# Peptides against a protein of PDB entry 3HUF, part 66

Target 1, 320 residues: chain A of PDB entry 3HUF
Amino acid sequence: MWIIEAEGDILKGKSRILFPGTYIVGRNVSDDSSHIQVISKSISKRHARFTILTPSEKDYFTGGPCEFEVKDLDTKFGTKVNEKVVGQNGDSYKEKDLKIQLGKCPFTINAYWRSMCIQFDNPEMLSQWASNLNLLGIPTGLRDSDATTHFVMNRQAGSSITVGTMYAFLKKTVIIDDSYLQYLSTVKESVIEDASLMPDALECFKNIIKNNDQFPSSPEDCINSLEGFSCAMLNTSSESHHLLELLGLRISTFMSLGDIDKELISKTDFVVLNNAVYDSEKISFPEGIFCLTIEQLWKIIIERNSRELISKEIERLKYA

## One batch from the design tools (peptide; aimed at target 1 K104)

Design b2_p28_4_s3 (made by RFdiffusion4, then SolubleMPNN; from b2_p28_4, 9 letters changed)
Fold by OpenDDE base, seed 3:
Structure b2_p28_4_s3 (fold): chain B 320 residues (1-320), chain A 28 residues (1-28)
Amino acid sequence: as target 1 above (320 residues)
Amino acid sequence: EIEKEEPSDEELDEEIKKMLEEEKKKLA
């Protein structure tokens, strides 16, 4: 989201969030959803127009800002952004920090980008929330992104957490739920006057982790916890692969259960399968190898003695 | 900290005069 603040009390000492939309900036406007009052004798009654665009798909992957357009409203002394005069037709900016000078005012408006990118695990939830979040200047998507700051967990009562949720946790993404999204949607008016009223996702995250026994206390409890073990996985999910890498596993990939030969079995401690393959093919599993789902593996790795538990299961099936 | 002061009305009028003179020089 874009946040503005200013020197010399020209914004009355307040920080403001700029959501996607158009703002008239000037001395003789009243602060509202489309106007920013600036207190200076050197600033025109209506001085500039700020236009914040909605997030692009690219912004979701890069963590870049919503495009910030500035137009001077035919003022005597013009408008500058980062010491450059704004062109007659206006200019667009993708920098994360903007110093905006209105006319001869010695005090600048400082605009800065606060990165927030929300990944959804469930396409139905994305469909429900994406429009509202985009109108807050928040990029949204389903795919994994290095720019992702938040991850929406699907709360179905009594369901196991998904692989996406597991991976989001291990990569230290802030996990949130629908309650946070609801709260985020309600603050839009209050944050016009005070940007500090933006809800803290970290509190929501802490509550999720505390109240769900499917999470370890920290990602560090699981990262590299299985270092030295080797697994084979069905080449189905990039998130599954990345999850197993974060556990410190050596990973071999195969395309079908028929590709699991004696050589692979000799080099592999266990096989990781998806739920569908595990349930359908359990009768045809190769002898002498431990097969489990990612969800079953997760239940083991969240335990304090995960390495001992895995070793015991491997031994049990090698000698059975 | 050099206290940044807003320009006086006189300073603004002088700058407007300079701008008008520069525009006249470009048209000459």
Scores: peptide ipSAE 0.066, ipTM 0.672, DockQ to the pose 0.029
OpenDDE base, seeds 1, 2, 4, 5: peptide ipSAE 0.030, 0.035, 0.025, 0.040; ipTM 0.492, 0.462, 0.462, 0.458

Design b2_p28_4_s4 (made by RFdiffusion4, then SolubleMPNN; from b2_p28_4, 8 letters changed)
Fold by OpenDDE base, seed 5:
Structure b2_p28_4_s4 (fold): chain B 320 residues (1-320), chain A 28 residues (1-28)
Amino acid sequence: as target 1 above (320 residues)
Amino acid sequence: EIEKEEPSEEELEKEIEEELKEDEERLK
């Protein structure tokens, strides 16, 4: 989201969130959803127009800001952004920090981008929420991104957490739910005058972890917890691979269970399979190797004695 | 909660003028 603050009292000492939309900025306007009052004799009655665009698809992957357009409203002394005079037709900016000078005002409006990118685990939830979140200036998507700050957990009562949720947790992404999204959708009016009123996602996250026994107390409890072990996996999702890497595992990949030879077995402590392969091919598993699903592995790694548990399972199958 | 009356435009302009004078004095 874009946040503006100003030097001196020209914004009445308040910070403001700017959502996608158009704002008239000037001395003789009243603060509302489309106007920003700036108090200074050096500011024109109607001085500039700010236009913030909705997020692009690229912004989800980069964490870049919504495009910020500035137009001077034919003022005597013009408008500057980052010490550059705004062109007659207006200029567009993708920088995360904008120093906006209105006319000869000695104080500047400082606009800064607060990065927030929400990943969804489920396409149906994305379809439901994306439009509303984009209208808040929040990029949304399904794929993992280095810019992802928040992850929406699909709450199906009684279901195991997904691999996406597991990975988001270990990446220290803030896990949120639909209740937080509902709250975000209501803040648009309340945060106009005070950007500090933005709801804290960490409270939602803490409540999710506290109320769900499928989460460890912290990501640090699981990161590198299986260091020194080796696994093999089917060449499947990147998220599953990255999850196993965060556990500290050495990973070998194979294309089919038929590719699991004696050499691979000799170097591998266990095989990780997806649920579909595990259920369909359980009868055809190679002898002398421990095969499990990612969900079964997760149930082991969330335990305090995960290393001892995994070692016992490996030993049981090597000597069977 | 004391509703702080929002300062008038004139009060804010006066505060800005005072701050500018103080800044000019610091630069001397």
Scores: peptide ipSAE 0.034, ipTM 0.443, DockQ to the pose 0.019
OpenDDE base, seeds 1, 2, 3, 4: peptide ipSAE 0.024, 0.000, 0.025, 0.033; ipTM 0.537, 0.213, 0.461, 0.462

Design b2_p28_5_s1 (made by RFdiffusion4, then SolubleMPNN; its pose is not in this set)
Fold by OpenDDE base, seed 1:
Structure b2_p28_5_s1 (fold): chain B 320 residues (1-320), chain A 28 residues (1-28)
Amino acid sequence: as target 1 above (320 residues)
Amino acid sequence: DEEEEEKKKRKEEMKKLAEERKKELEKE
């Protein structure tokens, strides 16, 4: 989201969150959802128009700011952004930091981008929340992104956490739930003393982890915990591959269970399968190799003695 | 053309939001 601040009390010593929308900026406007009052004799009654666009799909992948349009309202001394005069038809900006000078005012409005990018685990939750979050200037999506700051866990009572949730956790993404999204939706656009006063996602995350036995104490407990082991997996999921990499596994890929030959078995400690393949083909598993799902693997890796547990399972099947 | 249409859609959504926010403020 965009935050504006200014020196010289021209914003009354307050910062303001600007959500996507259009704002008239000037000396003789009253602060509301579409107006920003700026207190200076050097500023026109109605000086500029700010237009903040909703996030693009590109913004979800890059963590870039919502596009910020500035138009001068035909003022005598114009408007500058980053020391450049705004063009007659207005200009659009994608920089994360904007110094906006209104006329001859010696103080600038400083706009800065606070990055939030929310990944969803399922399309239903995305469909429910994306519009509202985009209207807060928060990019949203389903696919993995290096720009992702938060991940929405789907609360299904009695189900294991998804691979997406596991991976998000290991990536040190802040896991959030619907309760946090509800809280975010209550955030009103206002002039506040400190625009950093947003709902604390870290507290929400801590509570989720504390109350859910499916999570280890920290990502660091699992990252590289299986270093030195080798696995094979079906070449079907990039997230699953990246998850296994974060565990420190050497990964071989195969296209079908029929490709699991004696050579692959000799080089592999265990085979990781998705639930559908595991359930459908359990009877046809090759002898002498440990096959498990990612969810079964996760249950092992969250234990303090994960290496010993895996070693015992590998040994059990070599001597069976 | 597709990027301009998406930009237009986003501007229309912002306009709706501004109208909704205005209505909320008129109720307070």
Scores: peptide ipSAE 0.133, ipTM 0.696, DockQ to the pose 0.020
OpenDDE base, seeds 2, 3, 4, 5: peptide ipSAE 0.128, 0.116, 0.123, 0.126; ipTM 0.695, 0.693, 0.698, 0.697

Design b2_p28_5_s2 (made by RFdiffusion4, then SolubleMPNN; its pose is not in this set)
Fold by OpenDDE base, seed 2:
Structure b2_p28_5_s2 (fold): chain B 320 residues (1-320), chain A 28 residues (1-28)
Amino acid sequence: as target 1 above (320 residues)
Amino acid sequence: EEEEKEKKKRKEELKKLAEERLKELKEE
């Protein structure tokens, strides 16, 4: 989201969130969803137009700002952004920090980008929320991104958390739910005058983790917790692979269950299967192989003695 | 048919073992 603040109390000492939309900026406008009052004798009654675009797909992957357009409204002394005069037709900016000078005002409006990118685990939830979140200047998507700051968990009562949720947790992404999204939607009008009224997602996250026994206390409890163990995995998803890597596992990939030979068994402590493969009645697991799902592995990892549990299970199955 | 039954049995045993271990871990 874009946040503006200003020097010399020209914004009345307030920080304001600018959502996607168009704003008339000037001395003789009233603060609302489309106007920004600036208190200076050096500023025109209607001085500039700010236009913030909705996020692009690229912004979701880069964590880049919503495009910020500035147009001077034919003022005597013009408008500058980052010491450069705004062109007659307006200019667009993708920098995360903008110093906006209105005319000869000695004080600048400082605009800065607060990165927030929300990944969804569920396409239905994305479809439900994406439009509203984009109108908040929040990029949204389904695919993993290094720019993701938040991850929306699907709350199905009685279901195991998804691999996406597990991975988001280990990546230290703030896990949120629909309740947080609902809360975000309600504050849109209240944060116009005070950017500090933006809800803290970390509090929501802490509550989600505290109230769900499927999460460890911290990502640090799980990261490298299985260092020294080796697994084999069916090459199904990059997220599953990255999850297992974050656990500190040495990973061998296979393309089919037929590739599970004596050599692979000798090099691996266990085999990780997806639910569809694990649930297939057509699969005969070779004798002496410890096979588990990612969800079963996760249930072991969340335990404080995960290494001991895995070791005991490997031993039991090797001697069976 | 016997090999498929034995495959199903081994899978059910593995599932049961995982469920029993999960139960033991909840009871400890």
Scores: peptide ipSAE 0.007, ipTM 0.307, DockQ to the pose 0.006
OpenDDE base, seeds 1, 3, 4, 5: peptide ipSAE 0.000, 0.000, 0.000, 0.000; ipTM 0.242, 0.241, 0.221, 0.251; seed 3 fails the geometry check

Design b2_p28_5_s3 (made by RFdiffusion4, then SolubleMPNN; its pose is not in this set)
Fold by OpenDDE base, seed 3:
Structure b2_p28_5_s3 (fold): chain B 320 residues (1-320), chain A 28 residues (1-28)
Amino acid sequence: as target 1 above (320 residues)
Amino acid sequence: DEEKKEKEKRKKEMKELAEKRKEELEKE
């Protein structure tokens, strides 16, 4: 989201969130969802127009800001952004930090991008929330992104957490739920006198983790917890691969169980399968190797003695 | 060309949003 602050008291000492939309900025406007009052005798009654665009798809992957357009409203002394005069037709900015000088005002409006990028675990939730979140200037998507700051967990009662949720947790992404999204959707810009009053997603996250026994106490409890072990990974997603890497595993990727020969078994501690392959091919598992799903692996790694548990399972099958 | 089209689409959406916000403020 874009946040504006100002030097001196030209914004009355307040920070303001700017959602996607158009704002008239000037001395003689009243603060509302379309106007930003700036208190200076050096500023025109109506000085500039700010237009913040909704996120692009690229912004979801890059964590880039919503495009910020500035237009001078034919003022005597113009408008500058980052010491550059705004062109007659207006200019667009993708920098995360903007110093906006209105006319001869000795104080600048400082706009900065606070990154919030929400990944969804399921397409249904994305379809439901994407429009509303985009109107808040929040990029949204399904695919893994290094720019992801928040992850929406699907609350299906009684199901294991998804690989996406597991990976998001280990990446130290803030896991949120529909309750947090609902709260975000109720945030009106006109009510935000102080951008610091935005809802703390970390509180939501803490509550989710506390109330769900499928999560370890921290990502640090699981990261590199299986360092020194080797696995073979069959027919799994890229997220699954990255998840196993975060566990500290050495990973060999294979296309079929038939690729697992005696030599590979001798060098591999266990095989990780997706649920479909695990269920369909249980009868055809290679002898002398421990096969498990990512969900089964997750149940082990969240235990305090995960290394001992894995070692016992490996030993049980090597001596069988 | 696609990036330009997407940008123009977003600009249109923002104009429409600005108009809606204006209408809402005029009703309050």
Scores: peptide ipSAE 0.112, ipTM 0.691, DockQ to the pose 0.022
OpenDDE base, seeds 1, 2, 4, 5: peptide ipSAE 0.023, 0.105, 0.107, 0.104; ipTM 0.504, 0.695, 0.696, 0.689

Design b2_p28_6 (made by RFdiffusion4)
Pose (drawn by RFdiffusion4):
Structure b2_p28_6 (pose): chain A 301 residues (1-255, 262-274, 288-320), chain P 28 residues (1-28)
Amino acid sequence: MWIIEAEGDILKGKSRILFPGTYIVGRNVSDDSSHIQVISKSISKRHARFTILTPSEKDYFTGGPCEFEVKDLDTKFGTKVNEKVVGQNGDSYKEKDLKIQLGKCPFTINAYWRSMCIQFDNPEMLSQWASNLNLLGIPTGLRDSDATTHFVMNRQAGSSITVGTMYAFLKKTVIIDDSYLQYLSTVKESVIEDASLMPDALECFKNIIKNNDQFPSSPEDCINSLEGFSCAMLNTSSESHHLLELLGLRISTFMKELISKTDFVVLNGIFCLTIEQLWKIIIERNSRELISKEIERLKYA
Amino acid sequence: DDLEEEKTSDLKAERDTSYEEMKEEILS
């Protein structure tokens, strides 16, 4: 999401999260959901218009920011963004850091993008929540993305967690649920500062894994728990390969060396396992000679 | 009219890093 702050006291020492929509910025305007007051001699009463476009699907995958536009409102002393004078018809910016000078004000309004892209585990959940989050400037999606910062697991209806959840836990993504989304549905009209929504997501994650037999204590204990082992799978997607890599496995992708060298076959007279079955062992027992002894029992037998 | 405007406040702005720090501690 987009955030602004400034040196000096021109924003009253406060930062602000800017959602998609339009703001009027100026000396004689009051701070509300659509105005930003910036006090300095050279800043016009109504000085600039900031327009933030809603996110595109591509931004969920690239981690790119919502498009940020600035128009100078025919002012006495002009507007610059990253030292470029804003012409008539305004300018649009896709960079993640913007230094915005209003008039001759010696202090710049500093806009920066904080990464936040939310992956859903369920299409009906994505369809229900996507418009809400997009209006906050938060890209969403279902497929794997390297720009995801948060993952919404389904209601753990007393049942096993999905591979998408296991993978998000291993790559150190913050796992959140409906309750955090309900919190996000509270905030569009609000004037809140930088990092206001992020810590609640971590608290939600920490609470989710507590007293939960689908999770161990940390991603750290899961990572490289199967080192020394090897495996094979059919047309492994780069995500499943990365998931198995994170377990410390050696992997052979296939389309007498696929059988005796390879300890087990991971699926979607050879011995086979699902990732769902492999997760049950990856949690269960204690040590390296115990949590990887149940997997060593399933191989010999 | 021309106007020479100077700095009147020495207040500095810093980004909030509490989330990154907490994330590193929790995910450790």

Design b2_p28_6_s1 (made by RFdiffusion4, then SolubleMPNN; from b2_p28_6, 9 letters changed)
Fold by OpenDDE base, seed 3:
Structure b2_p28_6_s1 (fold): chain B 320 residues (1-320), chain A 28 residues (1-28)
Amino acid sequence: as target 1 above (320 residues)
Amino acid sequence: EELDEKKTSDKKAERDKSYEELKKKILS
């Protein structure tokens, strides 16, 4: 999201979030959803127009800002952004930090991008929330992204957390739920006056983790916990692969059941299966091969003695 | 048909057994 603040009390000492939309900036406007009052005698009554675009798909993957357009409203002394005069037709900016000088005002409006990219685990939830979040200047998507700051957990009461949620946790993404999204949607008016009123996702995250026994206390409890072990990963998602890597596993990947090298599998400590393959009665593995799902593995790795548990089961099956 | 169903049920059951053995150790 774009946040503006200013020196010399020209914004009344307040920070403001700029959601996607158009804002008239000037001395003789009243603060509302489309106006930004700036208190200075050197600023025109209506000085500039700020236009914040909705997020692009690229912004979701890069964590880049919503495009920030600045137009001078034919003022005597113009408008500058980062010491450059704004062109007659306006200019667009993708920099994360903008110093906006209105006319001869000695104080600048500082606009900065607070990165927020929300990944959804479920396409139905994305479909429900994406439009509203995009109108808040928040990029959204389903695919994993290095720019992802938040992950929406699908809360089905009594269900195991998804692989996406597990991976989001281990990569230290802030896990949020629908309650946070609801709260986020309600604060739009309050943050016009004070950007600090934006709900803290970390509180939501802490509450999710505290109240759900399916999470370890910290990602660090699980990261590299299985270092030195090897697995064969059979017909799993990319997120599954990355999850197993974060556990410190050496991974042999098979994309299809036809690609299964039995000799290679026999050299791994265990086999990770998707639920469909695990539940399949048609698929046979060699005797003594430890097979589990990621969800089963997750329940083990949450335990402090996970490494010992895995070792003992491998040994049990090898000598059974 | 029935013999194939029994043999097929046995493979999942073996996988489940391994997990249940681990689960018992977790709960102990």
Scores: peptide ipSAE 0.264, ipTM 0.725, DockQ to the pose 0.007
OpenDDE base, seeds 1, 2, 4, 5: peptide ipSAE 0.045, 0.029, 0.142, 0.120; ipTM 0.572, 0.540, 0.654, 0.634; seed 5 fails the geometry check

Design b2_p28_6_s2 (made by RFdiffusion4, then SolubleMPNN; from b2_p28_6, 10 letters changed)
Fold by OpenDDE base, seed 3:
Structure b2_p28_6_s2 (fold): chain B 320 residues (1-320), chain A 28 residues (1-28)
Amino acid sequence: as target 1 above (320 residues)
Amino acid sequence: EELKEEKTSDKKAKRNTDYEKEKEKILS
């Protein structure tokens, strides 16, 4: 999201969030959803127009800002952005930091991009929330990205956390839920005079992790915890692969249980299956190999003695 | 002018650092 602040109390000491939309900036406007009052004798009554675009798909993957357009409203002394005079037709900016000088005002408006890219765990939740979040200037998507700052956990009561949630946690992504999204929606309806009124995602994240026994105390407790073990991953998502990599596993990928011969079994400590395959194919599991789901593996990994637990299970089934 | 600009950049950098520190504290 874009945030503006200014020196010399020209913004009344307030930081303001700018959502996608158009803002008239000047001395003789009243603060509302489309106007930014700036208090200086050196600023025109209506001085500039700020236009913030909705996020692009590229912005989700890069963590780049929503496009910020500045237009001078034919003022006597013009408008400058990053010490450059704004062109007659306006100029667009993709820099994460903008110093906006209105006329001869000795104080600048400082616009800065606070990166927020929200990944969703499932397409249904994305479909529900994406439009609202995009109107807040928040890029959204389903795929993991290096620019992902937040992950929306699918809260189903009594269910295990998903692979996406597990992976988000290990990546140290801020995990949020639908309650946080509701709070964000409420903030949009307010005249945001103070950016500090944004709901604290870290408090939400803290509450999710600390009140759920399905999370370990730290991602570091799980990262490389299975170093030296080898697994075969059967018909699993790319996220599952990345999760298993973060656990320090050597991974072989197969499309079918029929692809696992005796030679591969000899080199593999255990087989990781999705729930559907585990439940349907349990009768056809290769003899002498430990098969488990990612959720079952996660339950082992979050234990303090995870390496010992998994070793015992491997041994139990190799000699059964 | 330069000293005031440094202060705003420094405030942003500090806010980001404080956020990351708080995040790491939650994950510790």
Scores: peptide ipSAE 0.443, ipTM 0.778, DockQ to the pose 0.170
OpenDDE base, seeds 1, 2, 4, 5: peptide ipSAE 0.442, 0.443, 0.441, 0.441; ipTM 0.779, 0.779, 0.777, 0.777; seed 4 fails the geometry check

Design b2_p28_6_s3 (made by RFdiffusion4, then SolubleMPNN; from b2_p28_6, 8 letters changed)
Fold by OpenDDE base, seed 4:
Structure b2_p28_6_s3 (fold): chain B 320 residues (1-320), chain A 28 residues (1-28)
Amino acid sequence: as target 1 above (320 residues)
Amino acid sequence: EELVEKKTSDKKAERDKSYEELKKEILS
């Protein structure tokens, strides 16, 4: 999200979030959803127009800012952004930091981008929330991204957490739920004068972890916890692969269960399968192989003695 | 003046709190 602050109390010492939309900036406007009052005798009554665009798809992957357009409203002394005069037709900016000078005002408006990118676990939730979140200047998507800051967990009562949720946790992404999204949708008016009134996603995350025994106390308890072990998996999802990598596993991929031969068995400690394959093929698993689902693996990995538990299961199945 | 500088510094420090630091605070 874009946040503005200013020197010399020209914004009354307040920081403001600028959501996607259009703002008239000047001395003789009243602060509201479309106006920014700037207190200086050197600023025109109506000085500039700020237009913030909604996030692009690219912004979700890069963590880049919403496009920020500045137009001077035909003022005597113009407008500058990062010491450059704004062109007659306005200019657009993708820099994360903007120093905006209105006319001859000695104090600048400083705009900065606070990165927030929300990943969704399923398409249905994305479809439900994306438009509203984009109107808050928040990029959204389904795919894993290095720019993701938050992950929306679907609260299904009594279900195991998804692989996406597991991976988000290990990647140290802030896990949020629909309650947080609902709260975000309500803050638009309250944050006009005080950007600090944005809801704390960390509190939501803490509450999720505290109330769900499927989460370990820390990602650090799980990261590299299975270092030295080797697994094989079906080449089905990149997210599952990345999850297993974060556990410190050496991973071999195979295309079908038919590729599970004596050689693969000899070099791997266990085979990781998705639920559908596990349920359909559990009767046909090769002898001497420890096969489990990611969810079953997760139940082991969250235990304090995960390495010992895995070792015991491997031994049990090799000598059975 | 000093109070404004301190508030600006505190806001900057809060801004500069990387998501990584916030994550450490959650996980600690």
Scores: peptide ipSAE 0.020, ipTM 0.433, DockQ to the pose 0.104
OpenDDE base, seeds 1, 2, 3, 5: peptide ipSAE 0.009, 0.000, 0.008, 0.016; ipTM 0.390, 0.237, 0.400, 0.404; seed 2 fails the geometry check

Design b2_p28_6_s4 (made by RFdiffusion4, then SolubleMPNN; from b2_p28_6, 12 letters changed)
Fold by OpenDDE base, seed 1:
Structure b2_p28_6_s4 (fold): chain B 320 residues (1-320), chain A 28 residues (1-28)
Amino acid sequence: as target 1 above (320 residues)
Amino acid sequence: DEIDEKKTSNKKAKRNTKYEEEKKKILS
């Protein structure tokens, strides 16, 4: 999201979030969803137009800002951004920090990008919320990104947390839920004058972790917890692979259960399957190795004695 | 100019540090 602050109390000492949209900036406008009042005698009644575009898909992957357009409204002394005069037709900016000078005002408006990229675990939830979040200037997507700051868990009551949620947790991503998104949707009016009124995602995250026994106390309890063990998995899920890597596992990939030969069994401690394959093919599992789902593995991983538990399971099935 | 840039940079850095510290505390 774009946030503006200003020197010399020309913004009344407040920070403001700028959502995607168009703003008339000047001395003789009233603060609302389309106007920014700037209090200075050196500023024109209507001085500039700011236009913030909705986030692009590229912005989700890069953590780049929504495009920020500035146009001078034919003022006597013009408008500058980062010490450069704004062109007659306006200019567009993708820099994360903009120093905006209105005419001869000695105080600048400082616009800065606060990185917020929300990953969704479920495409249906993305479809439900993406429009509203994009209207807040928040990039959204389904795929893992290095720019991801928040992850929306699917709250199916009574189900195991998803692989995406597990991975987000191990990556130390702030996990949020639908209740936080609902709250975000209501703040648009309240944050016009004060950007500090944005909902605290960390409080939501804290409440999610505390209220769900499927989360370990720390990601560090799980990271490399299975170092030295080897697994095999179906070459179908990149997120599953990344999760297993974060557990410290040596990973072999296969295309079908039929590819699990004696050689693979000899070098592998266990096979990780998705739920669909596990449920459909449980009767055809190869002898001499145990197969489990990622969710079953996760239930072992969150235990304090995970290494002992996994070793016992490996031993139990080698002698069965 | 340099003082205000330093104040703004320090304020941003301090906010980010506080956020990361609070996040780390939740994950501890």
Scores: peptide ipSAE 0.431, ipTM 0.785, DockQ to the pose 0.157
OpenDDE base, seeds 2, 3, 4, 5: peptide ipSAE 0.428, 0.421, 0.428, 0.431; ipTM 0.783, 0.787, 0.786, 0.786

